Peptides against a protein of PDB entry 6B4E. Designs and how they scored, part 11

Target 1, 295 residues: chain A of PDB entry 6B4E
Amino acid sequence: TNFDKISKMFWHYKDKIAQIKQDIVLPIKKADVNVRNLLSRHKRKINPKFGQLTNSNQQLFKIQNELTQLINDTKGDSLAYHWILNFIAKAVVHQAETEVRVKPESALPLGKLTLYLLVQFPELQELFMARLVKKCPFVIGFTCEIDTEKGRQNMGWKRNNENKWEDNTSYDERMGGILSLFAIITRLQLPQEFITTTSHPFPIALSWHILARICNTPLNLITNTHFVILGSWWDAAAVQFLQAYGNQASKLLILIGEELTSRMAEKKYVGAARLRILLEAWQNNNMESFPEMSP

## One batch from the design tools (peptide; made by RFdiffusion4, then SolubleMPNN)

Design b1_p9_2_s4 (from b1_p9_2 with E1M N4E)
Fold by OpenDDE base, seed 5:
Structure b1_p9_2_s4 (fold): chain B 295 residues (1-295), chain A 9 residues (1-9)
Amino acid sequence: as target 1 above (295 residues)
Amino acid sequence: MSLEAPEMP
């Protein structure tokens, strides 16, 4: 694991967020009134779509089509197009922070929708990844110290209206929700219409990176959150990960489930305890995956 | 003591 490379990638996306603000978000405020009105209407139509997802593929396809149409309506204006994609990127991550955190299995329909959009609209990929890294740097296996304000900010901690940091539980749940979404995306197959013409934008190898990078993270930087997000990842992707990499996957699952948890046993992290339970379930041939969506 | 993860594919 090259941590310098990971750090560079982290800061790349941080810079991208700043760029998005300067080049997309701020300029649109000065755009033609007709463009602004269009985007306002589209925003209102797009936003509720994510909450309309169910465990139904039929519903998913309906929403995919509706969003595709709405996004296509903006392609005549490059700035408007990028603005709406950035909005979608933010909305998807927000949905992970709010809905997936409380209902992890909801990551599956959300992930399918997101993957479709990422392939259909390639410009969404960098916008989405930048937002993910900003909110949950665990998606690229980045970790830094959180003993400083800057460190906490870098790791995606939020402050409330009283300038106090969010509670640990809230942070853990948000990180778990976001990572669940990302994990799902990495383990999903491309839709049939794209499988022969397009490479997967965020393939299962990125899950490998997450696990490997966390395993190689200095132990003094490992927190309960690391175990929480590993557990979230496990629920979301472990079955498919094993299918993809076989024995090598098994080794890595043992490393996170047994070795990493054992090394951190003195901390008595709740997330670590859960991860050990997941490991034990697997050892007993009881590894579970999210239920498949209905037709 | 750092954990050595398997090499990335």
Scores: peptide ipSAE 0.024, ipTM 0.687, DockQ to the pose 0.786
Fold by OpenDDE base, seed 4:
Structure b1_p9_2_s4 (fold): chain B 295 residues (1-295), chain A 9 residues (1-9)
Amino acid sequence: as target 1 above (295 residues)
Amino acid sequence: MSLEAPEMP
């Protein structure tokens, strides 16, 4: 694992967030009133769609079609198009922070929707990744110290209106929610209409990178959150990961489930304990995955 | 089809 490369990638996406603000978000505020009105209307229509997802594929396809139409309405103006995609990127991540954190299985329909949009609208990919890395650097296996304000900010910690950091549980759950979504995306097959024409934008190899990079992270930087997000990843993608990489996947699951947890045993992290339980369940041929969606 | 596994860390 090249941590310098990971750090460079992290800061690349941090810079991308700043660039998005400068080149997309702020310019729209000065755009023609008709464009602003269009985007305001579209925003209002798009925003509730993510919360309307259920375990139904029928509902998913309906929402996919509705969003596709709404996004296509903006393609005549490049700035408007990129603005709406950036809005979608933010909304998807927000949904992960709010809904997926409390109902991890909701990552499946959200992930399917997101993957569809990422393929249908390729310009969404960099916008989405930038937002993911900003909110949850774990998606690229980035870790830094959190004993400074800047370090906490870099790792996606939030402050309330009283300038107080969120509690550890809230942070862990948010990170878990975001990572669950990303994990789902990485393990999903492309929709049938794209499978022969397009490569997967965030393939299962990115899950490999997450696990490997965390395993190689200096132990003094490993926190309970690392184990929480590994557990979230496990629930979301471990079955499909094993299917994809076979014995090599098994080795990596053992590394995170057994070796990493053992190395950190003195910390008595709750997340680590859960990960050990997941490992044991797998060893007993009882690995579970999210249920498939209904028709 | 199994994907080619990346190199282990």
Scores: peptide ipSAE 0.023, ipTM 0.682, DockQ to the pose 0.108
Fold by OpenDDE base, seed 2:
Structure b1_p9_2_s4 (fold): chain B 295 residues (1-295), chain A 9 residues (1-9)
Amino acid sequence: as target 1 above (295 residues)
Amino acid sequence: MSLEAPEMP
C-alpha cells in the first residue's frame, strides 16, 4: 500500500469539490433565467426518484428511463448538464446517508441505478467519486487522525448548527450507509447493453483496495468506524468478492475478520465484535448476501 | 488496475 498515492488521490478529489463549486455551482446562479428555470424543474422531478426505488427491477428500469430523459434534456447546455449530474451525485450520496443507513439492502437498487447512470453519463463518474471521498474517505481506503478539527473534517465528520460534532453512532452509521452503496456498485455487473462496449467504472478491484488499505493502516488510526464499514462492506459484497478472487479473497477476509479484530481486541469495539460474527458465519458456510431484486 | 497485497503491521 502506497499511502502517499492514497493521500494524493484524496486531495485530488478535495480539489475537485472546490472546482465543482467554482466552475459549476456558482456560475449557474448567474446563468440565463431559462436555464435556471429548467434546472429548478428538473431538480424537483429528479429528487424524489431515488426514494421511489424498490426491490423491483421493473420499477428500476422505469426510473432509469425517466432520469435518462431528464438528464438528456440538459445536454444542449454544458453547464446545465454538469450541474444536473452534480445534483444527482449529491442526491445519491444523501440517499445512502439516510435510507441505506437504516435499510442496508436498499443499497442494491440504488447501486444498480447509480451504476447505470455512471455508464450512461461518463461525466458523472468524477463528480460522484469526489462526493463519495468528501463524505466517506473510506471508499478509497484513506484514514487520518481525528484528534484535530481538521482531521475530523477530512474524515467526513459533521457539525450541527451549534458547531457540535455528531455523535459516534451517527457517524458510524452514515459511513456504513455510504460504503454499502459503494461496495454494491463495485460488485455489480454492467447492464447487458453496456457489457461489450464499456469497462466497469468502479470495478470489484476497488473493494480489494479498500480492504487491503485498511489492513495496512497504522493500528493507532484504526477506530470502531473501520470495523463498522468493514461489516457493511461484508454484507454488501463479500459473496461476490469471493466469487471474483477465490483463495486470494479468502485470505483477505480472514485478515480483516480474524487478524485485524484480534490485534484490536483490547479496544472492545462493537463493530469488531460484529465482524467476528460475520467471519464465524462464513466459516460455518452461512455467508449471506442481499436478496436479489424481483423482476 | 493493479491489486494491492495486504500486509498486517
Scores: peptide ipSAE 0.027, ipTM 0.707, DockQ to the pose 0.120
Fold by OpenDDE base, seed 3:
Structure b1_p9_2_s4 (fold): chain B 295 residues (1-295), chain A 9 residues (1-9)
Amino acid sequence: as target 1 above (295 residues)
Amino acid sequence: MSLEAPEMP
């Protein structure tokens, strides 16, 4: 694992966020009133759609179609189009931080919707990845120290209006929610209409990177959050990961579930305890995945 | 300290 390369990638996306603000978000504030009104209306229509997802594929397809129409309505203005996509990227991540956090299985319909949009609107891919890395650097296997203010900021910690850091549980749960969504996306197959024409934008190999990079991370940088997000990943993608890479996947699951947890046993991390439970369930041939969606 | 996991499959 080349950590210098990972750091460069992390800062690339941080720069991308700054670029998005300068080139997309701020310019819209000065745009024509008609454009601003259009985007305001579209934002109000788009935002509720993510909360309308259920375990129904029929409902998913309905929402996909509705969002597609709303996004297509903006294509006549490149700035408006990119603004809407950036809004969607932010909204999807926010949904992961709130809904997926408390109901991990909701990552499946959200992930299917997101993957569809990523393929249907390729310009969303960089916007979404930048937002993911900003909010949850774990998605690319990036880790830094959190004993400094800057370190915490880099790792996606939030402060409230009183400038107080969020509690550890809140941070862990948010990171878990975001990582669950990303994990789901990596293990989903492309919709049938895209399989022959498009490559998967965030394939299962990215899950491999997450696991491998965490395993290679200096132990002094490993926290409870690492184990929490690994557990979230496990619930979301472990079954499909094993199907994809077989014995090599098994080796990585053992590394995170047994070896990493054992090396960190002195810390008595709650997340590590949960991950060991998941490992034991797998060893007992009781590995579970999220239920498939209904028609 | 590393667990020496491979970067790619």
Scores: peptide ipSAE 0.037, ipTM 0.733, DockQ to the pose 0.780

Design b1_p9_3_s1 (from b1_p9_3 with M8L)
Fold by OpenDDE base, seed 4:
Structure b1_p9_3_s1 (fold): chain B 295 residues (1-295), chain A 9 residues (1-9)
Amino acid sequence: as target 1 above (295 residues)
Amino acid sequence: SLGKDTTLP
């Protein structure tokens, strides 16, 4: 693992966030009133749709079609188009921080929707990745120290209105929610309409990178959060990961579930304990996956 | 570090 490259990638996306603000968000505020009105209407229509997802594929397809139409309505204006995609990127990540956080299995319909949009609208990919890395740098296996304000900010910690850091549980759950979504995306097959013409934008290999990079992270930087997000990843993608890579996947699952947890045993991390339980369940041929969606 | 390679088979 080349941590210099990972760091460069992290800062690339941090810079991308700043660039998005400068080149997309701020310019729209000065755009023609008709464009601003259009985007306001579209925003109001788009925003609730992510919360309207259920375990129904029919509902998913309905929402996909509705969003596709709404996004297509903006393509005549490049700035408007990129603005609406950036809005969607933010909304999807927000949904992961809220709904997926409390109901991890909701990552499946959200991930399916997101993957569809990422393929249908390729310009969403960089916008989405930038937002993911900003909110949850674990998605690229980035870790830094959190004993400084800047370090915490870089790792996606939030402060409340009283300038108090969020509690560890809240942070862990948010990171878990975001990582669950990303993990789901990496293990999903492309929609049938794209599978023969398009490469997967965030393939299962990115899950491999997450696990491997965390395993190679200096132990002094490993926290409970690392184990929490590994557990979230496991629930979301371990079955499909094993299907994809077979014995090599098994080695990596053992590495995170047994070796990494053992190395950190003295910390008594609750996330690590859960990960060991997941490992043991797998060893007993009881690995669970999220339920499939209904027709 | 556990020394796991990021290279896929």
Scores: peptide ipSAE 0.023, ipTM 0.697, DockQ to the pose 0.687
Fold by OpenDDE base, seed 1:
Structure b1_p9_3_s1 (fold): chain B 295 residues (1-295), chain A 9 residues (1-9)
Amino acid sequence: as target 1 above (295 residues)
Amino acid sequence: SLGKDTTLP
């Protein structure tokens, strides 16, 4: 693991966030009133769609079509198009922070929708990844110290209006929700209409990178959050990860589930305890995946 | 190779 490379990637996306603000968000505030009104209407129509997802593929396809139409309505104006995609990127991550946090299995329909949109609208990919890295740098296996304000900010910690940091549980759960979504995306097959013509934008190899990079992270930087997100990843993708990489996947699961947890045992992290339970369940042939969606 | 990054420190 080259941590310099990971850091460069992290800061690339941090810069991308700044660029998005400068080149997309701020300019729209000064755009033609008709464009602003259009985007406001579309925003109102788009935002509830993510919450309308169920375990139904039929409902998923309906929402995919509706969103596709709404996004296509903006293509005549490049700035409007990029703005709506950025909005979608933010909305998807927000849905992960809120709904997936409390109902992890909801990552599956959300992930399917997101993957569809990422392929259908390639410009969404950089916007989405930038938002993911900003909110949850664990998605690229980035970790820094959180003993400083800057460190906490870099790791996606939030402050309230009183400048108080969010509690550890809230942070852990948010990170888990976001990571669950990303994990799902990495393990999903492309939609049938794209599978033969398009490469997967965020393939299962990115899950490998997450696990490997965390395993190689200096132990003094490992926190309860690392184990929480590994547990979230496990629930979301472990079965498919094993299917993809076989024995090599098994080795990596043992590394995170047994070796990493053992090395950090003195910390008595709750997340680590859960991850050990997941490992033990797997060892007892009880590894579970999220239920498949209905037709 | 992917395998080189699977070792704990």
Scores: peptide ipSAE 0.026, ipTM 0.674, DockQ to the pose 0.144
Fold by OpenDDE base, seed 2:
Structure b1_p9_3_s1 (fold): chain B 295 residues (1-295), chain A 9 residues (1-9)
Amino acid sequence: as target 1 above (295 residues)
Amino acid sequence: SLGKDTTLP
């Protein structure tokens, strides 16, 4: 693991967020009134779509088609197009922070929708990754100290309107929700219409990077959150990860489930205890995955 | 660091 490379990638996406604000979000406020009206109408139509997802593929396809049409309506204006994609990126991550947080299995339909959009609209990829890294640096295996205000901000901690940090449980759950979504995306196959013509934008190898980079993180930087997000990842992707990499996957699962938890045993992290339970379930041939979607 | 090989197969 090259931590310098990871740090460079982290700051690349932090810079991208600043660039998005400067080049997309702020300029649209000065755009033609017709463009602003179009985007306002589209925003209102798009925003509820993510909450309308169910375990139904039929419902998924309906929403995919509706969103595709709405996004295509903006392609005549490059700035409008990028603005609507950035809005979608933010909305998807927000859905992970709220709905996936409390219902992890909802990551599956959300992930399928997101993956479709990422392939259909390639410009969404950098916008989405930048938002993910800003909100949950764990998606690229980045970790820093949280003993400073800047460190907490870099790791995605939020302050409320009273400038108080969110509680540890809230932070852990939000990170778990976002990582669940990302994990699902990495383990999904491309839709059948794209599988022969397009490479996967966020393949299963990115799940490997998450696990490996956490295993190589200095132990003094490992927190309960690391174990929480590993547990979230496990629920979302462990079965498919094993299918993809076989024995090498098994070694890495044992590494996080047994060795990492053992090294941190003195901390008595609740997240570590849960990860240990997941390991034991797997050892007893009872590894579970999210239920498949209905037709 | 756990000192294990983290290279993809």
Scores: peptide ipSAE 0.027, ipTM 0.700, DockQ to the pose 0.904
Fold by OpenDDE base, seed 5:
Structure b1_p9_3_s1 (fold): chain B 295 residues (1-295), chain A 9 residues (1-9)
Amino acid sequence: as target 1 above (295 residues)
Amino acid sequence: SLGKDTTLP
């Protein structure tokens, strides 16, 4: 694991966020009134769609089609198109922070929708990844110290209006929700219509990177959150990860579930205890995955 | 990806 490369990637996406603000978000405020009105209407129509997802493929396909049409309506103006994609990127991550955190299995329909959009609209990929890294650096296996304000900020910690940091539980749940979504995306197959023409934008190899990079992270930087997000990842992707990499996947699951938890046992992290339970369930041939969606 | 060294510190 090259941590310098990971850090460079992290800061690349942080810079992208700043660029998006300057090049997309701020310029739209000065755009033609008709464009602004269009985007306002589309925003209002798009935003509820993510909450309308269910465990139904039929409903998913309906929403995919509706969003596709709404996005296509903006293609006549490049700035408007990029603005709506950036809005979608933000909305998807927000849905992970709010809904997935309380109902992890909801990551499946959300992930399917997101993957479809990422393939259908390739310009969404960088916008989405930038937002993910900003909110949850764990998606690229980035970790820094959180003993400083800047460190906490870099790791996606939020402050309220009173300048108080969010509580640990809130942070852990948000990170788990976002990571669950990303994990699902990495383990999903491309929609059938794209398999022969497009490569997966965020393939299962990125799950490998997450696990490997966390295993190689200095132990003094490992927190309860690391174990929480590993547990979230496990629920979301462990079955498919084993299918993809076989024995090598098994070794890595043992590394995170047994070795990493053992090395950190003195900390008595609740997340680590849960991960140990997941490991033991797997050892007893009881590894579970999210249920498949209904037709 | 499979060839990446994954060892704890």
Scores: peptide ipSAE 0.027, ipTM 0.670, DockQ to the pose 0.109; fails the geometry check

Design b1_p9_3_s2
Fold by OpenDDE base, seed 2:
Structure b1_p9_3_s2 (fold): chain B 295 residues (1-295), chain A 9 residues (1-9)
Amino acid sequence: as target 1 above (295 residues)
Amino acid sequence: SLGKDTTMP
């Protein structure tokens, strides 16, 4: 694990967020009134779509088609097009922070929708990854100290209107929700219409990087959150990860489930206890995955 | 760190 490379990638996406604000978000405020009106209407139509997802593939396809049409309506103006994609990126991550947080299995339909959009509209990829890294650096295996204000901000901690940090449980759950979505995306197969013509934008290898980078993180930087997001990842992707990498996947699951939890046992992290339970379930041939979607 | 080889196959 090259932590210098990871750090460079982290700051690349932090810079990208600043660039998005400067080049997309702020300029649209000065755009033609017709463009602003179009985007306002589209925003209102797009925003509720993510909450309308269910375990139904029919409903998924309906929403995919509706969003595709709405996004295509903006392609005549490059700035408008990028603005609507950035809005979608933010909305998807927000859905992970709220709905996936409380119902992890909802990551599956949301992940399928997101993956479709990422392939259909390639410009969404950098916008989405930048938003993910800003909100949840764990998606690229980045960790820093949280003993400083800047460190907490870098790790995605939020302050309320009274400048108080969010509680540990809220942070852990938000990180778990976002990581669940990303994990699902990495383990999903491309839609049939794209599988022969397009490479997967965020393949299962990125799940390997998450686990490997956490295992190589200095132990003094490992927190309960690391174990929480590993548990979230496990629920979302462990079955498919084993299918992809076989025995090598097993070794890495043992590293996080057994060795990392054992090395941190003195901390008595609740997240670590849960991860240990997941490991034991797997050892008893009872590894579970999210239920498949209905037709 | 765990000091283990985590090289992807």
Scores: peptide ipSAE 0.157, ipTM 0.867, DockQ to the pose 0.959
Fold by OpenDDE base, seed 5:
Structure b1_p9_3_s2 (fold): chain B 295 residues (1-295), chain A 9 residues (1-9)
Amino acid sequence: as target 1 above (295 residues)
Amino acid sequence: SLGKDTTMP
């Protein structure tokens, strides 16, 4: 694991966020009134769609089609198009922070929708990844110290209006929600219409990177959150990860579930205890996955 | 196959 490379990647996406603000978000405020009105209407129509997802594939396909049409309506103006994609990127991550955190299995329909959009609109990929890394650096296996304000900020910690940091539970749940979404995306197959023409934008290998990079993270930087997000990842992707990499996957699951938890046992992290339970369930041939969506 | 070795420090 090359942590210098990971850090460079992290800062690349942080810079992208700043660039997006300067090149997309701010300029649209000066755009033609008709464009601004169009985007306002589209924003209002798009935003509820993510909350309308259910365990139904029929509902998913309906929403995919509706969003596709709404996004296509903006393609006549490059700035408007990029603005709406950036909005979608933000909205998807926000949905992970709010809905997935309380209902992890909701990551499946959200992930399917997101993957579809990422393939259908390739320009969404960098916008989405930048937002993910900003909000949850764990998606690329980045970790830094959180003993400083800057460190906490870099790791996606939020402060309220009173300049108070969010509580640990809130942070853990948000990180878990975002990571669940990303994990789902990495383990999903491309929609049938794209399998032969397009490579997966965020393949299962990225799940490997998350696990491997966390395993190689200096132990003094490992927190309860690391175990929480590993547990979230496990629920979301462990079955498919084993299917993809077989024995090598098994070794890595043992590394995170047994070795890493054992190495950190003195900390008595609740997240680590849960991960141990997941490991034991797997060892007893009781590994569970999210249920498949209904037709 | 993942050709990357991951070892804990």
Scores: peptide ipSAE 0.052, ipTM 0.779, DockQ to the pose 0.099
Fold by OpenDDE base, seed 3:
Structure b1_p9_3_s2 (fold): chain B 295 residues (1-295), chain A 9 residues (1-9)
Amino acid sequence: as target 1 above (295 residues)
Amino acid sequence: SLGKDTTMP
C-alpha cells in the first residue's frame, strides 16, 4: 500500500471540490435568471426521487427513466448539465448519510440507481467520487489523525451550529451509510444495456483497496469507525467479494475480521465486536447478503 | 499496520 499515492488522491478530490465550487456552483449563482429558475425546478423534481426508491426493480427503472430525462434536458448548457450532476452527486451521498444509515439494505436500490447514472452520464463519476471522498475518505482507504481540528475535518467530521463536533455514534453511522453505498456500487454488475459497451466505473477491485489499505493503516490511527465501516462493507459486499476473488478474498476477510480485531482488542471497540460476530457467522456458514430486489 | 501482504491477485 502506497500511502503517498492515497494521500495525493485524497487531496486531488479535495481540490476537485474547490474547483467544482469555483467553476460550477458559483457561476450558476450569477447565471441568467431563467437558467437559475430552470435548475431550481429540476432540483425540486430530482431531489424527492432518491427517497422514492423501494426494493422494487420496476420502481427503480421508473426513477432511472425520469432522472435520465431530467438530466438530458440540461445537456444543451454544459454548465447547467454539470451543475445538475453535481447536485445529484450531493443528493445521493446525502441519502446514504440519512436513509442508508438507518436502513443499510436501502443501499441496494440506491446503488443500482447510482451505478446506472454513473454509466449513463460519465461526467458524474468525478463529481461523485469527489463528494464521496470529502464526506467519507474511507471509500479510498484514506485515514489521518483526528486529534486536530483539521484532521477531523479531513475525515469528514461535522460541527453543528454551535461549533460542537457531532457525537461518535452519529459520525460512525454516517460513515457506515456512505460506505455501504459505495460497497454496493463496487459489487453490482453493470446494467444489461451497458455490460458489453463499457467497463465498470467503480469495480470490485476498489473494495479490495478499501480493505487492504485499512489493514495496512498504522494501528494508532485505527478507530471504532474503521470497524463500523468494515462491518457495513461486509453486509453490503462480502458475499460478492468472495465470489469475485475466492481464496484471496477469504484471506482478506480473515485479516479484517480476525487479525485486525484481535490486534485492537484492548480498545474494546463496539464496531470491532460486531465485525467479529460477522466473521464468526461466516465461519459457521451463515454469511448473509442483502435480499435481492423484487420485480 | 498489520504488516501483511495485501497485494491484489
Scores: peptide ipSAE 0.158, ipTM 0.865, DockQ to the pose 0.938
Fold by OpenDDE base, seed 1:
Structure b1_p9_3_s2 (fold): chain B 295 residues (1-295), chain A 9 residues (1-9)
Amino acid sequence: as target 1 above (295 residues)
Amino acid sequence: SLGKDTTMP
């Protein structure tokens, strides 16, 4: 693991966020009133769609089609198109922070929708990844110290209007929700219409990178959050990860579930305890995945 | 770190 490379990647996406603000968000505020009105209407139509997802593939396909039409309506104006994609990127991550946080299995329909959109609209990929890294740098296996204000900010911690940091539980759960979504995306197959013509934008290899990079992270930087997101990843993708990499996957699961938890045992992290339970369940042939969606 | 080889197959 090259941490310099990971840091460069992290800061690349931080820079991308700044670029998005400068080149997409701010310019739209000065755009033609008709464009602004169009985008406002589309925003209102798009935003509820993510909450309308269920365990139904039929409902998923309906929403996919509706979103596709709404996005296509903006393609005549490049700035409007990029703005709506950026909005979608933000909305998807927000849905992960709120709904997936409390209902992890909801990551599956959300992930399917997101993967479809990422392939259908390739320009969404960088926008989405930038938002993910900003909100949850764990998605690329980035970790820094959180003893400083800057460190906490870099790791996606929020402050309220009183400049008070969010509580640890809230942070952990948000990170878990976002990571669950990303994990799902990495382990999903491409939609049938794309599988033979397009490469997966965020393949299962990215899950490998998450686990490997966390295992190679200096132990003094490992927190409860690391174990929480590993547990979230496990629920979301462990079964498919094992299917993809076989014995090598098993070794990595043992590293995070046994070795990393053991090395950090003195901290008595609740997340680590849960991850150990997941490991033990697997060892007892009780590894579970999210239920498949209905037709 | 755990000091383990985590190279992808």
Scores: peptide ipSAE 0.156, ipTM 0.866, DockQ to the pose 0.941

